Peptides against a protein of PDB entry 5ONS. Designs and how they scored, part 104

Target 1, 181 residues: chain A of PDB entry 5ONS
Amino acid sequence: MFKKFDEKENVSNCIQLKTSVIKGIKNQLIEQFPGIEPWLNQIMPKKDPVKIVRCHEHIEILTVNGELLFFRQREGPFYPTLRLLHKYPFILPHQQVDKGAIKFVLSGANIMCPGLTSPGAKLYPAAVDTIVAIMAEGKQHALCVGVMKMSAEDIEKVNKGIGIENIHYLNDGLWHMKTYK

## One batch from the design tools (peptide; made by RFdiffusion4, then SolubleMPNN)

Design b2_p21_3_s3 (from b2_p21_3, 7 letters changed)
Fold by OpenDDE base, seed 1:
Structure b2_p21_3_s3 (fold): chain B 181 residues (1-181), chain A 21 residues (1-21)
Amino acid sequence: as target 1 above (181 residues)
Amino acid sequence: SEEDELARNAPKEEIELPSFL
């Protein structure tokens, strides 16, 4: 989603959200990520304005105090930014790729099934379309936010093709954006 | 354990560079 993203070229505008809209978004976030509920007031303090940075290709980035928290495309599900996920790693279920897959993930490549079934990888139960944090063998922090294109069961069974779509990864355009006020 | 779960669900420092993965 952000492989060729540049803040100067791909951001259209930024709007401050109304209270009712913020409430709706918070409810949606809790629905998508139940574990975030106890932390939501810390992540999105009531006193702080919530903004949406509107980008090309119908990408929207949810921000508070300039921090990029979540993003979505075409009013689809919210994804956490890696920066937020690093602070709150429990927001997403995890999958772990082997060390050999790291360089490819960080180039924006989708995650192939063998990278999830090989020694050093860890594959956890997950349905198709589940948003997941991609961990790596021997690493502490998520390197990517992805979407399951196959169930964990099918990844193990078929063991070929794209298992997880790469949505957001370290050093992509969103990562480099860092803040926006 | 409950302690382990609490630790897993605690806020962590943000990393600024991929080298600190």
Scores: peptide ipSAE 0.033, ipTM 0.559, DockQ to the pose 0.052
Fold by OpenDDE base, seed 2:
Structure b2_p21_3_s3 (fold): chain B 181 residues (1-181), chain A 21 residues (1-21)
Amino acid sequence: as target 1 above (181 residues)
Amino acid sequence: SEEDELARNAPKEEIELPSFL
């Protein structure tokens, strides 16, 4: 989503949200990520304005105090930014790729099944379409946010093709967009 | 092939992860 993203070229505008809209978004976030509920007032304090940075290709980035928290495309599901995920790693279920897959993930490549079933990888139960944090062997912090294109069960059984779609990864255009005030 | 797709997406240069990761 952000492989060729540049803040100067791809940001259209920024709008401050009304209270009613913020409430709706918070409810959606809790529905998507139930574990975030106790933390939501810390992540999105009531006293702080919530903004949406509107980008090309129907990308919207939710921000508070300049911090990029979540993003979505075409009013689809919200994804946490890697920066938020590093602070709250429990927001997403995890999958782990082996060391050899790291360079490909960091180029924006989708994650193939063998990279999730090989020694050094760890595959945890997850349904298709689940948003997941991609961890790497020997690394503490997530390097990617992805979407399961196959269930974990099917990844193990089939062990061929795209297991996880790469949505956001370290050093992509969104990562380099550190803050937006 | 799957390998061909991976090769197309392979970085030209190795991207270093931040030291804290």
Scores: peptide ipSAE 0.030, ipTM 0.571, DockQ to the pose 0.225
Fold by OpenDDE base, seed 4:
Structure b2_p21_3_s3 (fold): chain B 181 residues (1-181), chain A 21 residues (1-21)
Amino acid sequence: as target 1 above (181 residues)
Amino acid sequence: SEEDELARNAPKEEIELPSFL
């Protein structure tokens, strides 16, 4: 989603959200990520304005105090940014790729099934379309936010093709954006 | 490694993690 993203070229504008809209978004975030509920007041304090940075290709980035928290495209599901996920790694279920997959993930490549079933990888139960944090062996911070294109069960059984779609990865255009005030 | 270099700029604050982790 952000492989060719540049803040100067791809950001259109920024809007401050109304209280009612913020409430709706918070509820949606809790529905998507139940584990975030106890932390949501810390992530999105009531006293702080919530903004949406509108980008090209119908990308929207949810921000508080300049921090990029979540993003979505075409009013689809929200994804946490890697920067938020690094603070709250439990927001998403994890999958772990092997060492060999790291360089490909960091190039924006989708994650192939063998990279999730090989030694050094860890595959946890997850349904298709689940948003997941991509980890790697021996690494503390997530490398990527992805979407399961196959269930974990099917990844193990079929072990061929795209297991996880790469949505946001370290050193992509969103990562380089850092903050937006 | 490349990913270690990139991750150095990530937050490293200690947080209370859920027990299932």
Scores: peptide ipSAE 0.020, ipTM 0.559, DockQ to the pose 0.040
Fold by OpenDDE base, seed 5:
Structure b2_p21_3_s3 (fold): chain B 181 residues (1-181), chain A 21 residues (1-21)
Amino acid sequence: as target 1 above (181 residues)
Amino acid sequence: SEEDELARNAPKEEIELPSFL
């Protein structure tokens, strides 16, 4: 989603949200990420304005005090930014790729099944379309936010093709967009 | 316990780009 993203070229505008819209978004975030509920007032304090940065290709980035928190495309589900995920690593269920897959993930490549079933990888139960944090063998912090294209069960059984779609990864265009005020 | 779950899910500090990148 952000492989060719550049703030100067791909950001269209920024809007401040009304209180009613913010409430709706907060409810949606709790539905998507139940574990975030106790922390939501810390992440999105009631006193702070919430903004949406509108980008090309129907990408929207939710921001508070210039911090990039969540993003979505075409009014689909919200994804946490890696920066937020590093603060709150429990927001997403995890999958772990082997050491050899790291370089490909960081190039924006989708994650192939063998990178999830090989020694050093850890595959946890997850259904198709689940948004997941991609961890790496021997690393503490998530490298990528992805979407399961196959269930964990099918990844193990089929063990070929795209297991997880790479949505947002370290050092992509969104990562380089540190703040937006 | 709820406290244990909250402790497990405690927020962590933001990190910069990892050195191995």
Scores: peptide ipSAE 0.026, ipTM 0.552, DockQ to the pose 0.027

Design b2_p21_3_s4 (from b2_p21_3, 7 letters changed)
Fold by OpenDDE base, seed 5:
Structure b2_p21_3_s4 (fold): chain B 181 residues (1-181), chain A 21 residues (1-21)
Amino acid sequence: as target 1 above (181 residues)
Amino acid sequence: SLEDELFRNAPKEDIELPTFL
């Protein structure tokens, strides 16, 4: 989603949201990520304005105090940014790739099934279309936010093809954006 | 390596993971 993304070229505008819209978004976030509810007032303090950065390709980024928190495309599900996920790593269920897969993920490549079934990888139960944090063998912080294209069960038994779509990864265009006020 | 730098520069102040994760 952000492989070719650049703030200077791909941001259209920024809109400050009214209270009613913020409330709706918070409810959506809790629905998607129930575990975030106790933390939401810390992540999105009531006293702080919430903004949407509108980008090309129908991408919207939710921000508070310049911090990029979540993003979505075409009004689909919200994804946490890696920067938020690093602070709250429990927001998403995890999958782990082996060391050899790291360089490919960091190039924006989708995660192939063998990278999730090999020694050093860890594959946890997850259904198709689940948004997941991609962890790496020997690393503490997620390197990627992805979407399951196969169930964990099918990844294991079929072990061929794209297991997880790479949506957002370390050093992509969104990562480089850092802040927006 | 670049990947090492990226991981080193990740935020240090994060919430501890629950044991089931």
Scores: peptide ipSAE 0.111, ipTM 0.655, DockQ to the pose 0.043
Fold by OpenDDE base, seed 2:
Structure b2_p21_3_s4 (fold): chain B 181 residues (1-181), chain A 21 residues (1-21)
Amino acid sequence: as target 1 above (181 residues)
Amino acid sequence: SLEDELFRNAPKEDIELPTFL
């Protein structure tokens, strides 16, 4: 989603959301990520304005105090930014790739099944279309936010093709944006 | 390596993970 993303070229505008819209978004976030509910007032304090940075290709980034929190495309599901995920690593279920897959993930490549079933990888139960944090062997922080294209069960038994779609990864255009006020 | 640099620039500490039963 952000492989060719540049703030100067791909950001259109920024709007401040009204309270009713914010409430709706918070409810959506809790529905998607139930574990975030106790933390949501910390992440999105009531006193702080919530903004949407509108980008090309129908990308919207939810921000509070300049911090990039979540993003979505075409009003689909919200994804946490890696920066938020690093603070709150429990927001997403995890999958772990082996060390050999890291360089490919960091190039924006989708995660192939063997990278999730090999020694050094860890595959946890997850249904297709689940948004997941991609961890790496020997690393503490997530390197990617992805979407399961196969269930964990199918990844294990089929072990061929794209297991997880790469949505957002370390050093992509969103990562480089850091903040937006 | 670029990989090492990227991971070094990640936050040093995450918040305490909640324990779920």
Scores: peptide ipSAE 0.073, ipTM 0.607, DockQ to the pose 0.043
Fold by OpenDDE base, seed 1:
Structure b2_p21_3_s4 (fold): chain B 181 residues (1-181), chain A 21 residues (1-21)
Amino acid sequence: as target 1 above (181 residues)
Amino acid sequence: SLEDELFRNAPKEDIELPTFL
Protein backbone atom coordinates (compact mmCIF):
# COMPACT_ATOMS: atom_id res chain seq x y z
CA MET B 1 0.00 0.00 0.00
CA PHE B 2 2.89 2.37 0.78
CA LYS B 3 5.69 1.03 -1.42
CA LYS B 4 5.86 4.24 -3.42
CA PHE B 5 4.17 6.55 -0.94
CA ASP B 6 5.56 10.01 -0.33
CA GLU B 7 4.00 12.51 2.06
CA LYS B 8 4.59 15.48 -0.21
CA GLU B 9 3.26 13.79 -3.31
CA ASN B 10 0.51 11.54 -2.04
CA VAL B 11 -1.24 13.50 0.71
CA SER B 12 -4.29 15.39 -0.51
CA ASN B 13 -5.65 17.08 2.59
CA CYS B 14 -6.27 16.76 6.31
CA ILE B 15 -9.63 17.11 8.04
CA GLN B 16 -10.63 17.27 11.67
CA LEU B 17 -13.38 14.82 12.54
CA LYS B 18 -16.61 15.61 14.30
CA THR B 19 -17.31 13.99 17.65
CA SER B 20 -19.96 11.70 16.22
CA VAL B 21 -17.60 10.42 13.57
CA ILE B 22 -14.89 9.84 16.15
CA LYS B 23 -17.30 7.80 18.26
CA GLY B 24 -18.16 5.67 15.28
CA ILE B 25 -14.54 5.07 14.47
CA LYS B 26 -13.72 4.18 18.06
CA ASN B 27 -16.52 1.64 18.06
CA GLN B 28 -15.24 0.16 14.83
CA LEU B 29 -11.74 -0.06 16.24
CA ILE B 30 -13.00 -1.92 19.29
CA GLU B 31 -14.91 -4.31 17.07
CA GLN B 32 -11.86 -4.97 14.94
CA PHE B 33 -9.41 -5.04 17.83
CA PRO B 34 -11.19 -5.95 21.06
CA GLY B 35 -7.98 -5.87 23.06
CA ILE B 36 -7.55 -2.18 22.33
CA GLU B 37 -10.57 -1.09 24.36
CA PRO B 38 -8.78 -0.56 27.70
CA TRP B 39 -6.12 1.48 25.92
CA LEU B 40 -8.24 3.53 23.57
CA ASN B 41 -8.54 6.52 25.90
CA GLN B 42 -4.77 6.63 26.11
CA ILE B 43 -4.33 6.24 22.36
CA MET B 44 -7.13 8.65 21.50
CA PRO B 45 -7.68 10.97 24.47
CA LYS B 46 -11.09 12.60 24.52
CA LYS B 47 -9.58 16.06 24.81
CA ASP B 48 -7.53 15.68 21.64
CA PRO B 49 -8.87 16.21 18.14
CA VAL B 50 -8.84 13.31 15.75
CA LYS B 51 -7.87 14.02 12.17
CA ILE B 52 -7.91 12.10 8.93
CA VAL B 53 -5.09 12.61 6.51
CA ARG B 54 -6.54 11.89 3.10
CA CYS B 55 -4.14 10.46 0.59
CA HIS B 56 -4.20 9.31 -3.00
CA GLU B 57 -5.61 5.90 -3.86
CA HIS B 58 -8.37 6.42 -1.29
CA ILE B 59 -5.99 5.98 1.64
CA GLU B 60 -6.94 7.62 4.93
CA ILE B 61 -4.73 7.89 8.00
CA LEU B 62 -6.17 8.55 11.46
CA THR B 63 -4.03 10.89 13.52
CA VAL B 64 -4.10 12.34 17.03
CA ASN B 65 -1.69 15.15 17.85
CA GLY B 66 0.17 14.37 14.67
CA GLU B 67 0.70 10.72 15.60
CA LEU B 68 -0.27 8.29 12.86
CA LEU B 69 -2.45 5.65 14.48
CA PHE B 70 -4.48 3.73 11.93
CA PHE B 71 -4.99 3.70 8.21
CA ARG B 72 -7.53 2.30 5.79
CA GLN B 73 -8.18 2.19 2.07
CA ARG B 74 -11.53 2.80 0.42
CA GLU B 75 -13.20 2.91 3.82
CA GLY B 76 -12.31 -0.71 4.45
CA PRO B 77 -10.96 -2.12 7.69
CA PHE B 78 -8.52 -0.13 9.76
CA TYR B 79 -4.93 -1.23 10.10
CA PRO B 80 -2.69 -0.04 12.89
CA THR B 81 0.47 1.74 11.88
CA LEU B 82 3.67 -0.03 12.82
CA ARG B 83 4.50 2.88 15.09
CA LEU B 84 1.30 2.33 17.06
CA LEU B 85 1.68 -1.43 16.93
CA HIS B 86 5.16 -1.17 18.40
CA LYS B 87 3.66 0.58 21.41
CA TYR B 88 0.74 -1.82 21.65
CA PRO B 89 1.94 -5.08 20.12
CA PHE B 90 -1.12 -7.02 21.24
CA ILE B 91 -3.49 -5.09 18.97
CA LEU B 92 -3.08 -7.70 16.25
CA PRO B 93 -2.64 -11.43 16.25
CA HIS B 94 0.92 -12.37 15.38
CA GLN B 95 2.67 -14.45 12.79
CA GLN B 96 6.42 -14.91 12.71
CA VAL B 97 8.64 -15.23 9.66
CA ASP B 98 12.05 -16.81 9.65
CA LYS B 99 15.24 -14.77 9.42
CA GLY B 100 15.57 -15.37 5.71
CA ALA B 101 12.23 -13.76 4.96
CA ILE B 102 13.08 -10.46 6.67
CA LYS B 103 14.92 -8.88 3.75
CA PHE B 104 12.09 -9.70 1.38
CA VAL B 105 9.40 -8.34 3.68
CA LEU B 106 11.43 -5.16 4.09
CA SER B 107 11.47 -4.80 0.32
CA GLY B 108 7.69 -4.88 0.30
CA ALA B 109 7.32 -8.46 -0.85
CA ASN B 110 4.38 -10.58 0.12
CA ILE B 111 5.13 -13.34 2.57
CA MET B 112 5.40 -16.74 0.98
CA CYS B 113 4.22 -19.83 2.78
CA PRO B 114 7.68 -21.36 3.29
CA GLY B 115 8.69 -18.28 5.27
CA LEU B 116 5.91 -19.12 7.72
CA THR B 117 6.45 -22.88 7.97
CA SER B 118 10.24 -23.14 8.07
CA PRO B 119 12.39 -23.44 11.17
CA GLY B 120 12.47 -20.10 12.94
CA ALA B 121 8.98 -19.19 11.80
CA LYS B 122 5.89 -19.44 13.98
CA LEU B 123 2.49 -19.96 12.43
CA TYR B 124 -0.53 -19.34 14.62
CA PRO B 125 -4.17 -20.14 13.87
CA ALA B 126 -5.75 -17.42 11.75
CA ALA B 127 -8.47 -17.26 9.14
CA VAL B 128 -8.08 -15.84 5.68
CA ASP B 129 -8.42 -12.04 5.57
CA THR B 130 -7.24 -11.62 9.17
CA ILE B 131 -5.06 -8.57 9.71
CA VAL B 132 -1.88 -9.72 11.43
CA ALA B 133 1.34 -8.39 12.85
CA ILE B 134 4.35 -9.94 11.20
CA MET B 135 7.08 -10.68 13.66
CA ALA B 136 10.55 -11.86 12.76
CA GLU B 137 12.74 -14.54 14.21
CA GLY B 138 15.05 -12.96 16.75
CA LYS B 139 13.37 -9.54 16.63
CA GLN B 140 11.20 -7.86 19.23
CA HIS B 141 9.21 -5.48 17.06
CA ALA B 142 6.85 -6.19 14.19
CA LEU B 143 8.33 -5.52 10.78
CA CYS B 144 5.08 -5.63 8.84
CA VAL B 145 1.32 -5.39 9.01
CA GLY B 146 -0.24 -7.92 6.71
CA VAL B 147 -3.40 -9.73 5.71
CA MET B 148 -3.75 -13.49 5.67
CA LYS B 149 -4.35 -14.56 2.07
CA MET B 150 -4.58 -18.17 3.15
CA SER B 151 -5.67 -19.61 6.45
CA ALA B 152 -2.92 -20.79 8.75
CA GLU B 153 -4.14 -24.32 8.12
CA ASP B 154 -3.85 -23.94 4.36
CA ILE B 155 -0.44 -22.30 4.63
CA GLU B 156 0.78 -25.36 6.48
CA LYS B 157 -0.86 -27.85 4.12
CA VAL B 158 -0.18 -26.22 0.78
CA ASN B 159 3.06 -24.46 1.72
CA LYS B 160 3.22 -22.70 -1.64
CA GLY B 161 2.31 -19.24 -2.83
CA ILE B 162 1.41 -16.08 -0.98
CA GLY B 163 0.47 -16.75 2.61
CA ILE B 164 0.26 -13.15 3.79
CA GLU B 165 -0.09 -9.95 1.80
CA ASN B 166 2.34 -7.22 2.82
CA ILE B 167 0.34 -4.06 3.55
CA HIS B 168 2.70 -1.90 5.62
CA TYR B 169 6.34 -2.58 6.45
CA LEU B 170 9.32 -0.97 8.13
CA ASN B 171 10.90 1.68 5.92
CA ASP B 172 7.93 2.08 3.60
CA GLY B 173 6.41 5.47 2.81
CA LEU B 174 4.09 5.44 5.80
CA TRP B 175 6.94 4.58 8.15
CA HIS B 176 8.92 7.53 6.81
CA MET B 177 5.99 9.89 7.31
CA LYS B 178 6.39 9.59 11.12
CA THR B 179 4.01 12.42 12.05
CA TYR B 180 1.53 14.74 10.40
CA LYS B 181 0.08 17.83 12.13
CA SER A 1 23.03 -3.32 8.34
CA LEU A 2 19.96 -1.54 7.10
CA GLU A 3 17.88 -4.27 8.67
CA ASP A 4 19.42 -3.71 12.07
CA GLU A 5 19.00 0.02 11.76
CA LEU A 6 15.33 -0.26 10.91
CA PHE A 7 14.59 -2.42 13.91
CA ARG A 8 16.52 -0.02 16.14
CA ASN A 9 14.29 2.80 14.96
CA ALA A 10 11.32 1.22 16.67
CA PRO A 11 9.71 3.33 19.38
CA LYS A 12 11.66 3.40 22.63
CA GLU A 13 8.60 3.04 24.79
CA ASP A 14 6.24 0.21 24.10
CA ILE A 15 3.94 -2.01 26.08
CA GLU A 16 5.03 -5.56 26.67
CA LEU A 17 2.91 -8.27 25.15
CA PRO A 18 0.66 -9.59 27.89
CA THR A 19 1.84 -12.99 29.03
CA PHE A 20 -1.67 -14.37 29.25
CA LEU A 21 -2.32 -13.89 25.58
Scores: peptide ipSAE 0.115, ipTM 0.621, DockQ to the pose 0.043
Fold by OpenDDE base, seed 3:
Structure b2_p21_3_s4 (fold): chain B 181 residues (1-181), chain A 21 residues (1-21)
Amino acid sequence: as target 1 above (181 residues)
Amino acid sequence: SLEDELFRNAPKEDIELPTFL
């Protein structure tokens, strides 16, 4: 989603959200990520305005005090940014790739099934279309936010093809935005 | 390497990973 993304070229505008919209978004976030509920007031303090950075390709980024928190495309599900996920790693279920897969993930490549079933990888139960944090062998912080294109069960059984779609990864265009006020 | 740099710049706080069932 952000492989060719550049803040200067791909951001259209930024709008401040009204209270009712913020409440709706918070409810949606809790629905998507139940574990975030106790932390949501810390992540999105009531006293702080919430903004949407509108980008090309129908991408929207949710921000508070310049911090990039979540993003979505075409008003679909929200994804946490890696920067937020690093602070709150429990927001997403995890999958772990082996060391050899790291360089490919960091180039924006999708995660192939063998990279999730090999020694050093860890595959946890997850349904197709689940948004997941991609962890790396020997690393504490997620390197990628992805979407399961196969269930964990099917990844193990079939063990070929795209297991997880790479949506956002370390050093992509979104990562380089850092903040936006 | 780029990989080393990226992960060195990650937060230094220890992360306790949850168990997903």
Scores: peptide ipSAE 0.041, ipTM 0.581, DockQ to the pose 0.044

Design b2_p21_4_s1 (from b2_p21_4, 10 letters changed)
Fold by OpenDDE base, seed 5:
Structure b2_p21_4_s1 (fold): chain B 181 residues (1-181), chain A 21 residues (1-21)
Amino acid sequence: as target 1 above (181 residues)
Amino acid sequence: DEEEEKEAEQIFNDSIEEFEK
């Protein structure tokens, strides 16, 4: 999603959201990520304005005090940014790729099944279309946010093709954006 | 936050180093 993204070229505008809209978004976030509810007031304090950075390709980034928190495309599901995920790693279920897959993930490549079934990888139960945090063998911080294109069961059984779609990864265009005030 | 960025850079650097070998 952000492989060719550049803040200077791909950001259209930024709008401050009204209270009613913020409430709706918070409810959506809780529905998607039930575990975030106790932390939501810390992540999005009531006293702080919430903004949406509108980007090309129908991408919207939710920000508070300049911090990039969540993003979505075409009003689809919200994804946490890696920066937020690093602070709150429990927001997403995890999958772990082996050491050899790291360089490919960081190039923006989709995650192939063998990278999830090989020694050093850890594949946890997850349904298709589940948004997941991609962990790396021997590393503590997520390197990617992805979407399951196959169920964990099918990944193990078929063990061929794209297992997880790479949505957001370390050092992509969104990562380099850092803040927006 | 700063520590998290350093670890991310380390992950990236390790990946690049492996790629360049």
Scores: peptide ipSAE 0.175, ipTM 0.720, DockQ to the pose 0.089
Fold by OpenDDE base, seed 4:
Structure b2_p21_4_s1 (fold): chain B 181 residues (1-181), chain A 21 residues (1-21)
Amino acid sequence: as target 1 above (181 residues)
Amino acid sequence: DEEEEKEAEQIFNDSIEEFEK
């Protein structure tokens, strides 16, 4: 989603959200990520305005005090930014790729099934379309936010093709967009 | 291949260092 993303070229405008819209978004976030509920007031304090940075290709980034928190495309599901995920690693269920997959993930490639079933990888139960944090063997921080294109069960059984779609990864265009005020 | 792995690791480490400071 952000392989060719550049803040200067791809950001269109920024809008401040109304209270009612913020409430709706918070409810949606809790529905998508139940574990975030106790932390949501810390992440999105009531006293702080919530803004949406509108980008090309119908990408929207939710921000508070300049921090990039979540993003979505075409009003689909919200994804946490890696920067938020690093602060709150429990927001997403995890999957772990082996060391050899790191270079491909950081190039924006989708995660292939063998990279999730090989030694050094760890595959946890997850349904299709689940948004997941991609961890790397031997690393503490997520390197990618992805979407399960196959269930964990099918990844193990079929072990061929795209297991997880790469949505946001370290050093992509969104990562380089540190803050937006 | 080893060079690509090292480059990837460097990108990873640099990214995390930037985040943590």
Scores: peptide ipSAE 0.290, ipTM 0.839, DockQ to the pose 0.931
Fold by OpenDDE base, seed 1:
Structure b2_p21_4_s1 (fold): chain B 181 residues (1-181), chain A 21 residues (1-21)
Amino acid sequence: as target 1 above (181 residues)
Amino acid sequence: DEEEEKEAEQIFNDSIEEFEK
């Protein structure tokens, strides 16, 4: 999603959200990520304005005090940014790729099944379309936010093709954006 | 968190180094 993303070229505008809209978004976030509920007031303090940075390709980035928290495309589900996920690693279920897959993930490549079934990888139960944090063997921070394109069960059984779609990864355009005030 | 960013950058750097070898 952000492989060719550049803040200077791909950001259209920034809008401060009304209270009612913020409430709706918070409810949606809790629905998507139930475990975030106790932390949502810390992540999005009531006193702080919430903004949406509108980008090309119908991408919207939710921000508070310049911090990029979540993003979505075409009014789809929200994804946490890696920066937020690093602070709150429990927001997403995890999958772990082997060490050899790291370089490909960081190039924006989708995650192939063998990278999830090989030694050093850890594959946890997850249904198709589940948004997941991609961890790496020997690393403590998520390197990617992805979407399951196959169930964990099918990844193990079929063990070929795209297992997880790469949505957001370290050092992509969104990562480089850091803040937006 | 600056420390977390540095760690993430190190992950990236390590990956690039391994790729270039």
Scores: peptide ipSAE 0.185, ipTM 0.720, DockQ to the pose 0.089
Fold by OpenDDE base, seed 3:
Structure b2_p21_4_s1 (fold): chain B 181 residues (1-181), chain A 21 residues (1-21)
Amino acid sequence: as target 1 above (181 residues)
Amino acid sequence: DEEEEKEAEQIFNDSIEEFEK
């Protein structure tokens, strides 16, 4: 989603959200990520304005005090940014790839099934279309936010093809935005 | 290939270092 993304070229505008819209978004976030509820007031304090950064290709980024928190495309599900996920690693279920997969993930490549079943990888139960944090062997911080294109069960059984779609990864265009006020 | 892996590792580490500042 952000492989060729650049803030200067791909950001269209920024709008401040109304209170009612913010409430709706918070409810949606809790629905998508139930574990975030106790932390949501810390992440999105009531006193702080919430903004949406509108980007090309129907991408929207939710921001508070310049921090990039979540993003979505075409009014689909929200994804946490890696910067938020690093602060709150429990927001997403995890999958782990081996060390050899890091170079490919950081190039924006999708995660193939063998990279999730190899020694050093860890595959946890997850349904298709689940948004997941991609971890790397020996690392504590997620390197990628992805979407299961196959269930964990099918990845194990079939063990070929795209297991997880790479949506957002370390050092991509979104990562380089850092802040937006 | 090993050099590419080292580069990727460096990118990872640099990214995290920047985040932790």
Scores: peptide ipSAE 0.311, ipTM 0.854, DockQ to the pose 0.903

Design b2_p21_4_s2 (from b2_p21_4, 6 letters changed)
Fold by OpenDDE base, seed 2:
Structure b2_p21_4_s2 (fold): chain B 181 residues (1-181), chain A 21 residues (1-21)
Amino acid sequence: as target 1 above (181 residues)
Amino acid sequence: SAEEEEEAEKKYNEAIEEFEK
């Protein structure tokens, strides 16, 4: 989603959200990520305005105090930014790729099944379309936010093709935005 | 390749270092 994303070229505008809209978004976030509920007031304090940075390709980035928190495309599900995820690693269920897959993930490539079933990888139960944090063997911080294109069960059984779609990865265009005020 | 792995390691470390600042 952000492989060729540049803030200067791909950001259209920024709008401040109304209270009612913010409440709706918070409810959606809790629905998507139930574990975030106790932390949501810390992540999105009531006293702080919530903004949406509108980008090309129907991408919207939710921000508070300049911090990029979540993003979505075409009013689909919200994804946490890696910067937020690194602060709150529990927001997403995890999958772990082997060491050899790191270079591909960080190039924006989708995660292939063998990278999730090989020694050094850890595959956890997850359904199709689940948003997941991509961890790596020997690494503490997530490399990528992805979406399961196959269930964990099918990844293990089929063990070929795209297991997880790479949505947002370290050093992509969104990562390099850092903040937006 | 070893070079690609080294580059990836560098990219990861740089990103995390920047984040932790």
Scores: peptide ipSAE 0.505, ipTM 0.909, DockQ to the pose 0.977
Fold by OpenDDE base, seed 3:
Structure b2_p21_4_s2 (fold): chain B 181 residues (1-181), chain A 21 residues (1-21)
Amino acid sequence: as target 1 above (181 residues)
Amino acid sequence: SAEEEEEAEKKYNEAIEEFEK
């Protein structure tokens, strides 16, 4: 989603959200990520304005005090940014790729099934379309935010093809955006 | 490629270092 993303070229505008809209978004975030509820007031303090940065390709980034928190495309589900996820690693269920897959993930490649079933990888139960944090063997911080294209069960059984779609990865355009005020 | 892996490792470390700073 952000492989060729650049703030200067791909950001269209920024809007400040009304209180009612913010409330709706918070409810949606809790629905998507139940574990975030106790932390949501810390992440999105009531006193702080919430903004949406509108980007090309129907991408929207939710921000508070310039911090990029979540993003979505075409009013689909929200994804946490890696910067937020690193602060709150429990927001997403995890999958772990083997060491050999790291270079591919960090290049924006989708995660292939063998990278999730090989020694060093850890595959946890997850349904198709689940948003997941991609961890790596020997690494503490998530490399990527992805979406299960197959269930964990099917990844194990089929063990070929794209298991997880790479949505946002370290050093992509969104990562380099850092802040937007 | 060992070189590619080393580069990826470097990129990861730099990103995390920046984040934690």
Scores: peptide ipSAE 0.512, ipTM 0.910, DockQ to the pose 0.901
Fold by OpenDDE base, seed 1:
Structure b2_p21_4_s2 (fold): chain B 181 residues (1-181), chain A 21 residues (1-21)
Amino acid sequence: as target 1 above (181 residues)
Amino acid sequence: SAEEEEEAEKKYNEAIEEFEK
């Protein structure tokens, strides 16, 4: 989603959200990520304005005090930014790729099934379309936010093709955006 | 290759170091 993303070229505008809209978004976030509920007031304090940075390709980035928290495309599901995920690693279920897959993930490549079934990888139960944090063998912090394109069961069974789509990865355009005020 | 792995490691470390500042 952010392979060729540049703040100067791909950001259109920024709007401040009304209270009612913020409430709706918070409810959606809790629905998508139940574990975030106790932390949501810390992540999105009531006193702080919430903004949406509108980007090309119908990408929207939710921000508070310039911090990039979540993003979505075409009003689909919200994804946490890696910067937020690193602070709150429990927001997403995890999958772990082997060491050999790291270079590909960090280049923006999708995660292939063998990278999730080989020694060093850890594959956890997850349904298709589940948003997941991609961890790596020997690494503490998530490399990528992805979406399951196959269920964990099918990944193990078929063990061929794209298992997880790479949506947002370290050092992509969103990562380099850092903040937006 | 070993070089590719080293570059990936560098990219990861640089990103995380920047984040942790």
Scores: peptide ipSAE 0.530, ipTM 0.913, DockQ to the pose 0.977
Fold by OpenDDE base, seed 5:
Structure b2_p21_4_s2 (fold): chain B 181 residues (1-181), chain A 21 residues (1-21)
Amino acid sequence: as target 1 above (181 residues)
Amino acid sequence: SAEEEEEAEKKYNEAIEEFEK
């Protein structure tokens, strides 16, 4: 989603959200990520304005005090940014790729099934379309945010093709954006 | 290749170091 993303070229505008809209978004976030509820007031304090950065390709980035928190495309599900995920790693369920897959993930490549079933990988139960944090063997911090294209069960059985779609990864255009006020 | 893996490791470390500052 952000492989060819640049703040200067791909940001259209930024709007400050009304209180009612913010409330709706918070409810959506809790629905998607139930574990975030106790932390949501810390992540999005009531006293702080919430903004949406509108980007090309129907991408919207939710921000508070310039911090990029979540993003979505075409009013689909919200994804946490890696910067937020690194602070709150429990927001997403995890999958772990082997060491050999790291270079591909960090280039923006989708995660192939063998990278999730090989020694060093850890595959946890997850349904298709589940948003997941991609961890790596020997690494503490998530490499990317992805979406399950196959269930964990099917990844193990078929063990061929794209298991997880790479949505947002370290050093992509969103990562380099850092802040926006 | 070993070089590609080293580059990936460097990219990861640089990203995390920048984040933790």
Scores: peptide ipSAE 0.523, ipTM 0.913, DockQ to the pose 0.953

